# Designs tried in a protein design run: peptides against a protein of PDB entry 6B9H. Part 80

Target 1, 151 residues: chain A of PDB entry 6B9H
Amino acid sequence: AELCESLLTWIQTFNVDAPCQTVEDLTNGVVMAQVLQKIDPAYFDENWLNRIKTEVGDNWRLKISNLKKILKGILDYNHEILGQQINDFTLPDVNLIGEHSDAAELGRMLQLILGCAVNCEQKQEYIQAIMMMEESVQHVVMTAIQELMSK

## One batch from the design tools (peptide; made by RFdiffusion4, then SolubleMPNN)

Design b2_p21_7_s3 (from b2_p21_7, 10 letters changed)
Fold by OpenDDE base, seed 4:
Structure b2_p21_7_s3 (fold): chain B 151 residues (1-151), chain A 21 residues (1-21)
Amino acid sequence: as target 1 above (151 residues)
Amino acid sequence: SSMEEKLKKTKEFFQELLAKA
């Protein structure tokens, strides 16, 4: 999916420790967790990150477990820190991500992370970084942000 | 062109977003 592809490119700009080259690389949630920690290390601190299992392999049950924790973290972050600035009416199906590597659902998950970045304390830096990306990626990101901010 | 317009709109969007940040 175009959303997933563009947001994967965006995720790669974080230069996290975990491999993040493919959709499959993101399905265990480890990259997402590391990205969230970069976005707000005070909230997504080491204690939070330690709840995400890194040795997952192809175990879709463990993937889903991680993804559920990450999704909860994102939603809690939205409520507690961002002040309901993003719309979560359409939540990603983490089961499809974990079990089937569903790119569309993964895209929605990454979209929520995007929402965290463009609304966090360092939002200006993240927005500026997005503006330096390829034009086609910027357009997709714009659309994704608009969807999150829509009421 | 359509592509040029798309680029313009995207740029304007993020400029506005920055202005509000």
Scores: peptide ipSAE 0.639, ipTM 0.928, DockQ to the pose 0.912
Fold by OpenDDE base, seed 2:
Structure b2_p21_7_s3 (fold): chain B 151 residues (1-151), chain A 21 residues (1-21)
Amino acid sequence: as target 1 above (151 residues)
Amino acid sequence: SSMEEKLKKTKEFFQELLAKA
């Protein structure tokens, strides 16, 4: 999916410790959790990060468990910190991500993380970083942001 | 061209987003 591909490229700019080269790399949620911690380490602190299991292997049940925690974290962050600036009516299906590595649903999850980045305290830096990316990626990211902020 | 306009609109979008930041 175009959304997933572009946002995967965006996620890679965070240079997290976990592997983040493929869709499969993101299905356990570890990369997402590390990215969220970079976005707001005060909210997504070490205690929060420690709830995400890192050694999940191919266990799709553990992947789903992690993804559910991450999704909850994003939604709570949106409500508690961002003031519900993003649209959360269409949530990603974490079961499809964890069990089937569904790229479309993964894209939706990454889109929510994008919403966190462009609305957080350091939103200016993240927006400027996006503006330095490939034009095709920028366009997809723009569309994704517009969807998030549409009422 | 369509591509040029697309690029222009994208740039303007993020500039406006920065202005609101």
Scores: peptide ipSAE 0.643, ipTM 0.928, DockQ to the pose 0.908
Fold by OpenDDE base, seed 5:
Structure b2_p21_7_s3 (fold): chain B 151 residues (1-151), chain A 21 residues (1-21)
Amino acid sequence: as target 1 above (151 residues)
Amino acid sequence: SSMEEKLKKTKEFFQELLAKA
């Protein structure tokens, strides 16, 4: 999906330790967890990150378990820190991500992480970084942000 | 062109987003 492709490109700008070149690389949640820690290390601290299992391989059950924890973390962050600025009416289906590497659902998960970045304490820096990306990517990101913040 | 207008709108969006940040 176009959303997933653009947001994967965006995720790659974080230069996390875990591999993040393909959709499959993101399905275990490790990259996403590391990105969230960069966005707000006080909230997504080491204790939180340690709840995400590494070395899950192709075990889709473990992937789903990680993804559920990450999704909960994002939603809690939105409520407790961001002041409920992200519309979570349509949540990503983490089962489809973990079991089938569904790009569309993964895109929605990455969209929620985008919402965290553009609303966090360092929001200006993340917005400015987006403005330096390829224009086609910027347009998709814009659309994604608009969808998140609309009621 | 349509492409130029698209670029303009995208830039304006993020400028406005920064202004509200």
Scores: peptide ipSAE 0.642, ipTM 0.928, DockQ to the pose 0.937
Fold by OpenDDE base, seed 3:
Structure b2_p21_7_s3 (fold): chain B 151 residues (1-151), chain A 21 residues (1-21)
Amino acid sequence: as target 1 above (151 residues)
Amino acid sequence: SSMEEKLKKTKEFFQELLAKA
């Protein structure tokens, strides 16, 4: 999906240690966890990151387990730090991501991470970084942010 | 053009977002 593809490009700008070249690379949650740590290392600290299993392979059950932890982390961060409420019934389906590499649902997960970045303490830096990306990516990111703001 | 307008709107969006940050 366009959302997933654009946000994958955005995720790649974080230069995390884990491979992040394809949609499949994102399905185990390791990249997403490392990105969240960069966004707010005080909240998503090393202890939090260590709860995410890195040696997952093709085990979709372990992928889903990681993704559930990440989603919980995002939700908690929004409630505890950002002061925002997210409708749980509109959340990404992590089962579809882990078992089927569903790009649409993965895009929604990355959209939540985008929400963290543009609302965190270093929001100005992340916004400026987005403004340096390809024009087509910027437009998709804009739309994604607008959707978050309308909720 | 449509593409030019699209780019303009995107630029304005992020400029406004930065102004509020």
Scores: peptide ipSAE 0.640, ipTM 0.928, DockQ to the pose 0.864

Design b2_p21_7_s4 (from b2_p21_7, 10 letters changed)
Fold by OpenDDE base, seed 3:
Structure b2_p21_7_s4 (fold): chain B 151 residues (1-151), chain A 21 residues (1-21)
Amino acid sequence: as target 1 above (151 residues)
Amino acid sequence: SSMAQRRKETQEFFQQLLAQA
């Protein structure tokens, strides 16, 4: 999916420790957790990050477990820190991400992380970083932000 | 062109977003 591929490119700019070259690399949630820690290390602190299992291999059950924790973290962050209400009925299906590497649902997950970045304390720097990316990626990111803000 | 217009709109979007930050 175009959304997933563009946001994967965006995720790669964070330069996290975990491999983040492919869609499959993101399905265990480790990259996403490390990105969230960079976005707000005070909220997504080391104790939070340590709840994410890093050695899951191909175990889709463990992937789903991680993804559920990450999704909860995002929702809690939006509620507690950003003061935003997210419609739970439109949330990504983490089961499809963990078991089938569903790119569309993964794109929705990354879109939520994008929402955190462009609304966090360092929002100006993340917006400026996006403006340095390829125009095609910027366009997709713009559309993704607009969709989030319209909900 | 349509591509030039898209680029302009995208640039303006993020400029406005920065102004609100």
Scores: peptide ipSAE 0.702, ipTM 0.946, DockQ to the pose 0.867
Fold by OpenDDE base, seed 5:
Structure b2_p21_7_s4 (fold): chain B 151 residues (1-151), chain A 21 residues (1-21)
Amino acid sequence: as target 1 above (151 residues)
Amino acid sequence: SSMAQRRKETQEFFQQLLAQA
């Protein structure tokens, strides 16, 4: 999916420790958790990150478990910190991500993380970073933000 | 062109988003 491809490119700009080159690399949630910690380390602190299981391998059950924790973290962050600025009417299906590496659903998950970045304390920095990306990627990111913030 | 218009709209969107930040 174009959304997933563009947001994967965006995720790669965070330069996290975990491998993040392919869709499959993201399905265990480790990259996403590390990205969230960079976005707001006070909220997504080390104690939170330690709840995410590493060395998951191909165990889709463990992937789903991680993804559920991450999704909950995002939603709680939106409610407690961001003031419910993200439209969560259509949530990603983490079962499809974990078990089937569904790119469309993964894109929706990354879209929620994008929402965190463009609404966090360092939102200006993340917005400016997006503006330095390829125009085609910027366009997809724009539409993703518009969808998130429109109720 | 449509491509030029898209680039302009995208740039304007993020400029406005920055103004609201």
Scores: peptide ipSAE 0.703, ipTM 0.945, DockQ to the pose 0.919
Fold by OpenDDE base, seed 1:
Structure b2_p21_7_s4 (fold): chain B 151 residues (1-151), chain A 21 residues (1-21)
Amino acid sequence: as target 1 above (151 residues)
Amino acid sequence: SSMAQRRKETQEFFQQLLAQA
């Protein structure tokens, strides 16, 4: 999916410790959790991150468990910190991500993380970083932001 | 061109987003 591929490229700019080269690499949620910690380490602190299982392998049940925690964290962050600036009318299906590595649903998950980055305290830095990416990626990111914050 | 127009619109979007940050 175009959304997933562009946002995967964006996720890779965070330079997290976990492998993040393929869609499959993101299905266990570990990369996403590490990215969220970089976005706001005061909220997504070590105690929060430690709730995410790192040694998951191909266990789809553990993947889904992690993804559910991450999705809840994103939604709570939006409510408690960002002031509900992210439109969450269409939530990603974490079951499809965990069981089938569904790129479209993964794209929706990464889109929510994008919403956190462009609305957090360090929003200026993240927006500037996006503006330095390839134009084709910027265009997809723009449409994703517009969809997230549309009323 | 269509590509040039898209690039301009994208750049303006993020510039405006930065101005609101």
Scores: peptide ipSAE 0.702, ipTM 0.945, DockQ to the pose 0.921
Fold by OpenDDE base, seed 2:
Formats: structure tokens, sequence, C-alpha cells
Structure b2_p21_7_s4 (fold): chain B 151 residues (1-151), chain A 21 residues (1-21)
């Protein structure tokens, strides 16, 4: 999945504490939660982050539980903070992510996080950071943003 | 070339996005 591959590369630029080298690394949601906290620590604060279970292992049920919380957080953030600027018509299937490590659905989740980054208070910094990435990644990110912003 | 045009388009997209930020 090209979307997931490029957005994984983008996620890696956040240098979070949790391992984030593979698709599997992201399936428990811990990396995504840490990235969201970096994007907006006032909204995705420590209380929110503490609801995400870090010791998950291969328990796909716990993964799905985390992913559902994260998805809800993203959607709430979009509504409450971003003013519903992103398109949530097609939501990622967190069951497929948690149980089967579905890269396509993970890409959709990361795309939503991208939407948070390019619309948050520090969006200028994140946009500039994207502009320093490889052109191939930038192109995919551009397409992903365009899809999010299209109504 | 198509590659050059794609690069230009991508760069312009983010420049415009940045201008709106």
Amino acid sequence: as target 1 above (151 residues)
Amino acid sequence: SSMAQRRKETQEFFQQLLAQA
C-alpha cells in the first residue's frame, strides 16, 4: 500500500518513543497516540494518552480497543478543534488493522492523522517538514491531503 | 517532462497550502 508506506515514513519523522519501523509496529495504536500528542498536546494530553494501553503484545482485541479510542479522538479533534475540515466519509476499519495488520486501512488511519497535522495550530511547521521529504513521499502526501479536503 | 511537471505541481501545492496557513 503506497499510502501506508509513505505515511509510515512521515510518521517516522516524529521520532516518538514507541517503535515505528513497520506496519505491525503501528497496529496497536501506541505510535499513533504518541504522534497525536505531539501534534496537539493540549488536546491529546496525558489523560487521553493514558487511556491507550501500551502493553498489548499480539492481543488483537487490545489493539482494536486502542485503535477505536484513537479514531474517536481524531474525529472528536476534527469536530471540536479543526472545525470539521477533513472528510471522514470513509473511515478506516480498525478491526482489520488490529486483527490482520491491514496496511490499506492503516494508511487511512494515518491519513486522518495527517489531516490533524496540516490543520493544527502548528500546521505551518508540519507542512514545511513535509516539503523537506522525498518528492515521492510528498506526492503521496499531497494526494492524501487533497482527498481529505475534498467534500 | 511528466516527472518535472509532477514535482512542480507538488511543490506549488504545498506552497499554496503554506500560504493559507
Scores: peptide ipSAE 0.702, ipTM 0.945, DockQ to the pose 0.945

Design b2_p21_8_s1 (from b2_p21_8, 11 letters changed)
Fold by OpenDDE base, seed 2:
Structure b2_p21_8_s1 (fold): chain B 151 residues (1-151), chain A 21 residues (1-21)
Amino acid sequence: as target 1 above (151 residues)
Amino acid sequence: SMAERRKKTREFFKKLLEEAK
């Protein structure tokens, strides 16, 4: 999916420790959790991160468990910190992500993370970083942001 | 057009950045 691929490229700019080269790399949630910690380490602190299992392998049940925790974290962050600045009416299906590596649903998850980045305390820096990306990626990111904030 | 698309994208993020300051 175009959204997923563009946001994967965006996610790669965070330079997290976990592998983040493919869609499959993101399905266990570890990359996403590490990205969220970078976005707001005070909220997504080490205690929160430690709830995400890192040794998941291909266990889709463990992937889904991680993804559910991450989704909850994102939604709680939106409510508690961002003041509901992003639209969560269309939530990603974490079951499809974990079990089937569904790129479309993964894109929706990454879109929520994008919402966190462009609304967090360091949003200026993240916006500037996006503006340095390829125009085609920027366009997709723009659309994703608009969907989150203008719906 | 592609040119219009690029312009729109630039303007969007320019505005978004200004609002972020």
Scores: peptide ipSAE 0.732, ipTM 0.959, DockQ to the pose 0.948
Fold by OpenDDE base, seed 5:
Structure b2_p21_8_s1 (fold): chain B 151 residues (1-151), chain A 21 residues (1-21)
Amino acid sequence: as target 1 above (151 residues)
Amino acid sequence: SMAERRKKTREFFKKLLEEAK
């Protein structure tokens, strides 16, 4: 999916410790959790990150467990910190991500993380970083942001 | 056109950036 591929490229700019080269690399949630910690380390602190299991392997049940925690964290962050600035009516199906590596649903999850980045305290820096990416990626990111901000 | 798409994308992020300041 174009959304997933573009947002994967965006995720790679965070230079997290976990492997993040493929869609499969993202399905266990570890990369996403590390990205969220970079976005807001005060909220997504070490105590939060420690709830995400790192040694998951190919266990899709453990992947889903991690993804559910991450999705909850994003939604709580939106409510408690961002003041419901993003549209959470179209939520990703974490079961499809964990069990089937569904790229479309993964794209939706990454889209929510994008929403966190462009609304967090350091939103200006993240927006500027996006503006330095390839135009084709920027275009997809733009449409993703527009969907998030729509009511 | 592709040119118009590029222009719209640039203008979108310019506006978004200004709103973020």
Scores: peptide ipSAE 0.732, ipTM 0.959, DockQ to the pose 0.952
Fold by OpenDDE base, seed 1:
Order: structure tokens, then sequence, then C-alpha cells
Structure b2_p21_8_s1 (fold): chain B 151 residues (1-151), chain A 21 residues (1-21)
């Protein structure tokens, strides 16, 4: 999906430790967890990150478990820190992500993380970083942000 | 057009950035 592809490119700018080159690389949630920690290390602290299992391989059950924790973390962050500035009207199906590497659902998950970045304390820096990306990526990111704002 | 799309994208983020300050 175009959304997933563009947001994957955006995720890659975080330069996390975990591999993040393909859709499959993101399905275990480790990259997403590390990105969230960069977005707000005070909230997504080491204790939170340690709840995410690493080295899950192709175990879809472990992937889904991680993804559920991450989704909960995003929603809690939205409610507790961001003041519900991001929309949780359409939640990603983490089962499809973990079991089938569904790019569309993964895109929705990454969109929620995008919402965290553009609303966090360092929102200005993340917005500026997006503005330095390729225009085609910026356009998709814009659409993703608008969707979060419109619902 | 592509030019119009680029302009709209730039304007969106410029506005978003100003609101973020």
Amino acid sequence: as target 1 above (151 residues)
Amino acid sequence: SMAERRKKTREFFKKLLEEAK
C-alpha cells in the first residue's frame, strides 16, 4: 500500500537499531517500539520497551502480542499525554499484521505513530524532518495527517 | 496537476509547522 510504503520510508529516518527495510521487518513491532521510544523516551521508557519481546522470528503469536502492547501504548499515550489529539476511530487489525504482514493494516499502525510524532513535545522537529523528505512521501504523509485530523 | 499538488503539500506543512511553534 502507498501509505505503508511512504510511512516505512518515514520510519527509516529514525535510524533505530532493529532492521526496518521491509514491511516484514515491522511486523514484530520491535521497530515501532523503538521509534516510539525516540518520540517520547520519558513515556515509552526502558521499562515499557522491555515488555516488547525481541527475536520473535516468524512466530505470529508473539508478533501479535507485541503489536497489541504497542497499540495500547499509543492509545494510552494519546489519552494521557497528547490529550486525545490523534484519532483512534479506525484501529489497525494487529492480527492481520502479525499473521499475514498486511501492508494496509500496518500502514494504519504507522499512521498512529505519525500522529504521536506530529503532536509530541518535539513535534516541530518531526514536522521539519518530514518537510525534508521526497515530495511524493510528503504528500502521502500529509494525507495521513489530514485523515487523523478529520475524524 | 503535479505542480499544484506540490504547492498544496508545501503549504500544508508550512501551516502545520507554524501551528506547532
Scores: peptide ipSAE 0.734, ipTM 0.960, DockQ to the pose 0.948
Fold by OpenDDE base, seed 3:
Structure b2_p21_8_s1 (fold): chain B 151 residues (1-151), chain A 21 residues (1-21)
Amino acid sequence: as target 1 above (151 residues)
Amino acid sequence: SMAERRKKTREFFKKLLEEAK
């Protein structure tokens, strides 16, 4: 999906330690967890990150377990820190991500992470970084943000 | 048009950035 590909490009700008070149690379949640830690290391601290299993391999059950933890973290962050600024009525299906590498559902997960970035304390820096990306990517990111902020 | 799309995208993020300051 276009959303997933554009947000994958965005995720790559974080330069995390875990491989993040393909959709498959994101399905175990490790990249997402590391990105969230960069967004807000006080909230997504080492103790939180350590709950995400890194040696998952192709075990889709373990992938789903990680993804559920990450989704919970995002939702809790939205409620506790961001003040419920993002729309979460249609949450990603982490089962489809973990078992089938579903790009559409993965895009929804990355969209939630985008919501964290553009609403966090360092939101100015993340917005500026997005403005340095290719226009086609910026356009997709814009639509994703608009969807998150809509009531 | 592509030109209009680019304009809207730029204006969106300019506004978003101003609101973030």
Scores: peptide ipSAE 0.733, ipTM 0.959, DockQ to the pose 0.970

Design b2_p21_8_s2 (from b2_p21_8, 8 letters changed)
Fold by OpenDDE base, seed 5:
Structure b2_p21_8_s2 (fold): chain B 151 residues (1-151), chain A 21 residues (1-21)
Amino acid sequence: as target 1 above (151 residues)
Amino acid sequence: SMEEKRKETREFFEKLLEEAK
């Protein structure tokens, strides 16, 4: 899954506390939650982050629970803060992510987070950071942004 | 071509960055 792999590379630039080296590392949602907090700590504050279970292990039910909260947070952020700039017609299947570590669906989730980054208050800084990444990764990220912004 | 893809990507983000300012 090229989308997931490229966006995993992008996620790694955030240097979050949770392990984020593999697709499996992202399936519990902890990394994604920490990334969202970095994107907008005023919205994704400690109270929000505390709703995400950190001791998940391989429990796919807990993973799905976390992922549902994260997806809701992203959609609410898009509506309340970003003014519905993100196309949410194609939503990731969090069940497939949690139960099967589906890389394609995980890629879709990371794509939504990418949408948050390139539309948030610090969008300029995140765009500049992307422009410093490897060219092949930038190309995939571009395609992902184009899909999000298309109406 | 690879060169065309590189150019397209660069121009895309340059435009996106400009709009972000």
Scores: peptide ipSAE 0.708, ipTM 0.951, DockQ to the pose 0.949
Fold by OpenDDE base, seed 3:
Structure b2_p21_8_s2 (fold): chain B 151 residues (1-151), chain A 21 residues (1-21)
Amino acid sequence: as target 1 above (151 residues)
Amino acid sequence: SMEEKRKETREFFEKLLEEAK
C-alpha cells in the first residue's frame, strides 16, 4: 500500500474542496474528480464533474458508479488528448475500491491520475511540484510513472 | 544505497522536466 499512501500525499497537494485525508475519503471518487478538473478543466469541465454524485455516504454501489465514470474519463482522456501514452492493460478494480476500500486498487487508480498530470499541458508544473515532495514519496512516484509509461 | 536511490530519482525527474519544456 506504499503506492497508495504516496499518491494520497501527492493528491493532497492539489488542495481540493473535498476531504482527502484518508484512503476512505477517496473511495467515493469526489476528490479524484476534482483533481482531474484541476489537471485539465477544459476536458474535465463542470458538465463532466456534475455527473459525479457528491453525497453518497457509505453507499458502496454509488461509490462504484462514480469510480466507473472517473475511470472512463481517465481512459478517454488518455486516448483523445494524451495520445494513448499510458499503459492501461492493468486497470484498477473499482468494485474493490468502492466496496472494500482496497488500497492496492485505489493506488492503481491514483496512478492513472498521475499519468494524466505528467502528460497534460501543464505537465511541467506538476513535475516541478513532485520534485518538491519528500524524497521517499518522489521515489515511489518515479516508479509509478515508469510503470505507466512502460509498454 | 540511499544515496544511489536519491541520485536515480533526482536524475529521473530532471530528465523528465527537461523533456517537458
Scores: peptide ipSAE 0.706, ipTM 0.951, DockQ to the pose 0.944
Fold by OpenDDE base, seed 4:
Structure b2_p21_8_s2 (fold): chain B 151 residues (1-151), chain A 21 residues (1-21)
Amino acid sequence: as target 1 above (151 residues)
Amino acid sequence: SMEEKRKETREFFEKLLEEAK
């Protein structure tokens, strides 16, 4: 999906330790967890990150477990820190991500992370970084943000 | 058009950035 591909490109700008070159690389949640920690290390602290299992391999059950924790973290962050600034009406199906590497659902998950970035304390820096990306990616990111902010 | 799309995107983020300050 275009959303997933564009947001994958965006995720890659974080330069996290975990491999993040393909959709499959993101399905275990490790990259996403590391990105969230960069976005807000006070909230997504080491204790939180340690709950995400590494070395998951192809175990889709472990992937789903990680993804559920990440989704919960994002939603809690939205409510507790961001003041419910993002629309979580349509949540990603983490089962489809973990079991089938569903790009559309992964895109939705990354979209929620995007919401965290553009609303966090360092939102200005993340917005500026997005503005330096390829135009086509920026446009997709724009539409994703617009959807998040819609009531 | 591509130009219109570029303009829309640029203006969106400029506004978003301004609101973020």
Scores: peptide ipSAE 0.708, ipTM 0.951, DockQ to the pose 0.950
Fold by OpenDDE base, seed 2:
Order: C-alpha cells, then sequence, then structure tokens
Structure b2_p21_8_s2 (fold): chain B 151 residues (1-151), chain A 21 residues (1-21)
C-alpha cells in the first residue's frame, strides 16, 4: 500500500532502536511504541512502553496484543492530550496487521501515529522534518493528514 | 500535473507549519 510505504519511510526518520526496515518489522508494534515515546515521552513513558512485549518473534497473538495496546494508547492520547484533533472513526484492524502483516491496515495505524506527531507539542519540528522528505512521500503524507483532520 | 502537485504539497505544509507556530 502506498500509504504504508510512505509512512514506513517517515517512521524510519525517527531512528528508533528496533528494526524498522520492512512492513513485517512494524507488525509487532515495538517500533510504533518507540516512535510514540519519541513523540511524547511524558505520556508514552517507560511504564507505558514496558507494557509492550519485546522479542515477540512471529507470534501473531503477541503482536495483536501489542498492537491493541498501542492503538488504545494512540486513541487515549488523541482524546486526553490532543483534544480529539484526529479522525478515529475508521480504526485499523490490528488482527490483520498482527496475523497477516496487512500493509493497508498497518498504514492506517501509522497514519494515526502521524496524527500524533503533527498535533503534539513538537508538531513544528515534525512538520519541518516531513517537508525535508521526498516530494512523493510528502504528498502522500499530506493526503494522510488531510484525511485525519477532515472532520 | 507534477508541478501542480508539488505546489499544492508545499503550500499545504507551509500553511500547516504557520499554524503550528
Amino acid sequence: as target 1 above (151 residues)
Amino acid sequence: SMEEKRKETREFFEKLLEEAK
């Protein structure tokens, strides 16, 4: 999926510790959790991060468990911190992500994280970083942001 | 066109950036 591919590229700019080269690398949620911690370490603190199981391997049940926690975290962050600035009416199917590495659904998850970044306290820095990316990626990211904030 | 898309994207993020300040 184009959305997932572009947002994977975006996610890679965070330079997290966990491997983040492929779609599969993101399916256990560890990268996403680490990215969220970078976005807002006060909210996504160590206690929160420690709830995300590492070394999951190919255990799709554990992946789904992590992804559910992450999705909840994102949604809670949106409501509690961001003031519901992003559209969460169409949620990603974390089961498809965890069990089947569904790129489209993963893209939706990453889109929510994008929403966190462009609305967080350091939104200016994240926006500037996006503006330094390849034009094609920027365009996809723009579309993703527009979709999030369209309501 | 490619130029139009580039312009649209640039203007979008410029506006978004200004709103973020």
Scores: peptide ipSAE 0.708, ipTM 0.951, DockQ to the pose 0.946

Design b2_p21_8_s3 (from b2_p21_8, 11 letters changed)
Fold by OpenDDE base, seed 4:
Structure b2_p21_8_s3 (fold): chain B 151 residues (1-151), chain A 21 residues (1-21)
Amino acid sequence: as target 1 above (151 residues)
Amino acid sequence: SMEEKRKQTRQFFQELLQQSQ
């Protein structure tokens, strides 16, 4: 999916420790958790990050468990910190991500993370970074942001 | 067109950036 590919490219700009080159690399949630910690380390602190299991391998049950925690964290962050600025009517199906590496659903998950970045305390820096990316990626990101802000 | 698409995208983020300040 174009959304997933563009947001994967965006995720790669965070330079996290976990491998993040493919869709499959993101399905265990470790990259996403590390990205969220970079976005807001006060909220997604070490205690929160430690709840995400590493060394998951191909265990889809463990992947789904991580993804559920991450999704909950994002939604709680939206409510508690961002003031419910994100439209969460169309939530990603973390089961499809964990079991089947579903790119469309993964794209929706990354879209929620994008919402965190462009609404967090350092939103200006993240917006500026997006503006330095390729135009095709920027356009997809724009559409994704517009969808999130549409209430 | 591609140019219109670029213009739209640039304008969007410029406005978003302004609102973020």
Scores: peptide ipSAE 0.679, ipTM 0.943, DockQ to the pose 0.954
Fold by OpenDDE base, seed 2:
Structure b2_p21_8_s3 (fold): chain B 151 residues (1-151), chain A 21 residues (1-21)
Amino acid sequence: as target 1 above (151 residues)
Amino acid sequence: SMEEKRKQTRQFFQELLQQSQ
């Protein structure tokens, strides 16, 4: 999916420890959790990160478990820290992500993370970083932000 | 057009950046 592809490129700019080269690499949630920790390490602290299971392999049940935790974390962050700035009426289907590596649903998950980045304390830095990306990626990211911020 | 999309994107992020300050 166009959204997922662009946001995967964006996610790669975080240079997390976990592999993040493919859609499949993101399906266990480990990359996403590490990205969230970079976005706000005070909220997504080590204790939170430790709840995300590593070495999941191809176990889609464990993937889904991780993804559910991550989604909850994102939504809680939006509510508790960001002041409900993200439109979460259409949530990603983490079952499709975990079991089928659904790129469209993964894109929606990454979109929520994008919302965290552009609304967090370091939002200015993340916005500036996005402005340095390829034009085509910037355009997709723009539309994704617009969708999130629209209520 | 492609040029228009480029301008809109730049303007969007500039405005977003200003709002973030």
Scores: peptide ipSAE 0.682, ipTM 0.944, DockQ to the pose 0.949
Fold by OpenDDE base, seed 3:
Structure b2_p21_8_s3 (fold): chain B 151 residues (1-151), chain A 21 residues (1-21)
Amino acid sequence: as target 1 above (151 residues)
Amino acid sequence: SMEEKRKQTRQFFQELLQQSQ
């Protein structure tokens, strides 16, 4: 999916420790958790990150467990910190991500993380970083932001 | 057109950046 590929490129700019080269690399949630910690380390602190299992392998049940925790974290962050700026009526299906590496659903998950970045305390820095990316990626990211902010 | 898309995208992020300041 175009959304997933563009947001994968965006995720790679965070330079996290976990492998993040492919869609499959993101399905266990470890990269996403590390990205969220970079976005807001006070909220997504070490205690929160430690709840995400890192040695998952191909166990789709463990992947789904991680993804559910991450999704909950994102939604809680939106309500508690961001003031409900993100439309969460259409949530990603984490079962399809964990079991089937569904790119469309993964794209929606990454879209929620994008919403966190462009609304967090460091939003200016993340927006500026996006503006330095390839134009085609910027366009997809713009569309993704517009979808999140629409009521 | 491609030119219009480029202009639209640049304007979007410029305005978003302004709102963030």
Scores: peptide ipSAE 0.679, ipTM 0.943, DockQ to the pose 0.946
Fold by OpenDDE base, seed 5:
Structure b2_p21_8_s3 (fold): chain B 151 residues (1-151), chain A 21 residues (1-21)
Amino acid sequence: as target 1 above (151 residues)
Amino acid sequence: SMEEKRKQTRQFFQELLQQSQ
């Protein structure tokens, strides 16, 4: 999916410790959790990160468990910190991500993380970083942000 | 056109950046 592909490219700019080269690399949630910690380490602190299971392998049940925790974290962050700045009416299906590596639903998950980045305390820095990406990626990211900010 | 898309994208992020300042 175009959304997932572009947002994967965006996720790669965070240079997290976990492998993040493919869609499959993201399905266990570890990369996403590390990205969220970079976005707001005070909220997504080490105690939060330690709740995400590592060494998941291909266990889709463990993937789903991680993804549910991450989704909850994003939604709580939106409510507690961002003040409902992002649209959560269309939530990603984490079951499809974990069990089937569904790229479209993964794209939706990454879109929510994008919402966190462009609304967090360091939003200016993340926006500027996006503006330095390839133009085709920027266009997709723009569309994704517009969808999130629309009420 | 591709040029128009680029222009719209640049404008969008410039405005978003202004709102973030």
Scores: peptide ipSAE 0.682, ipTM 0.944, DockQ to the pose 0.950

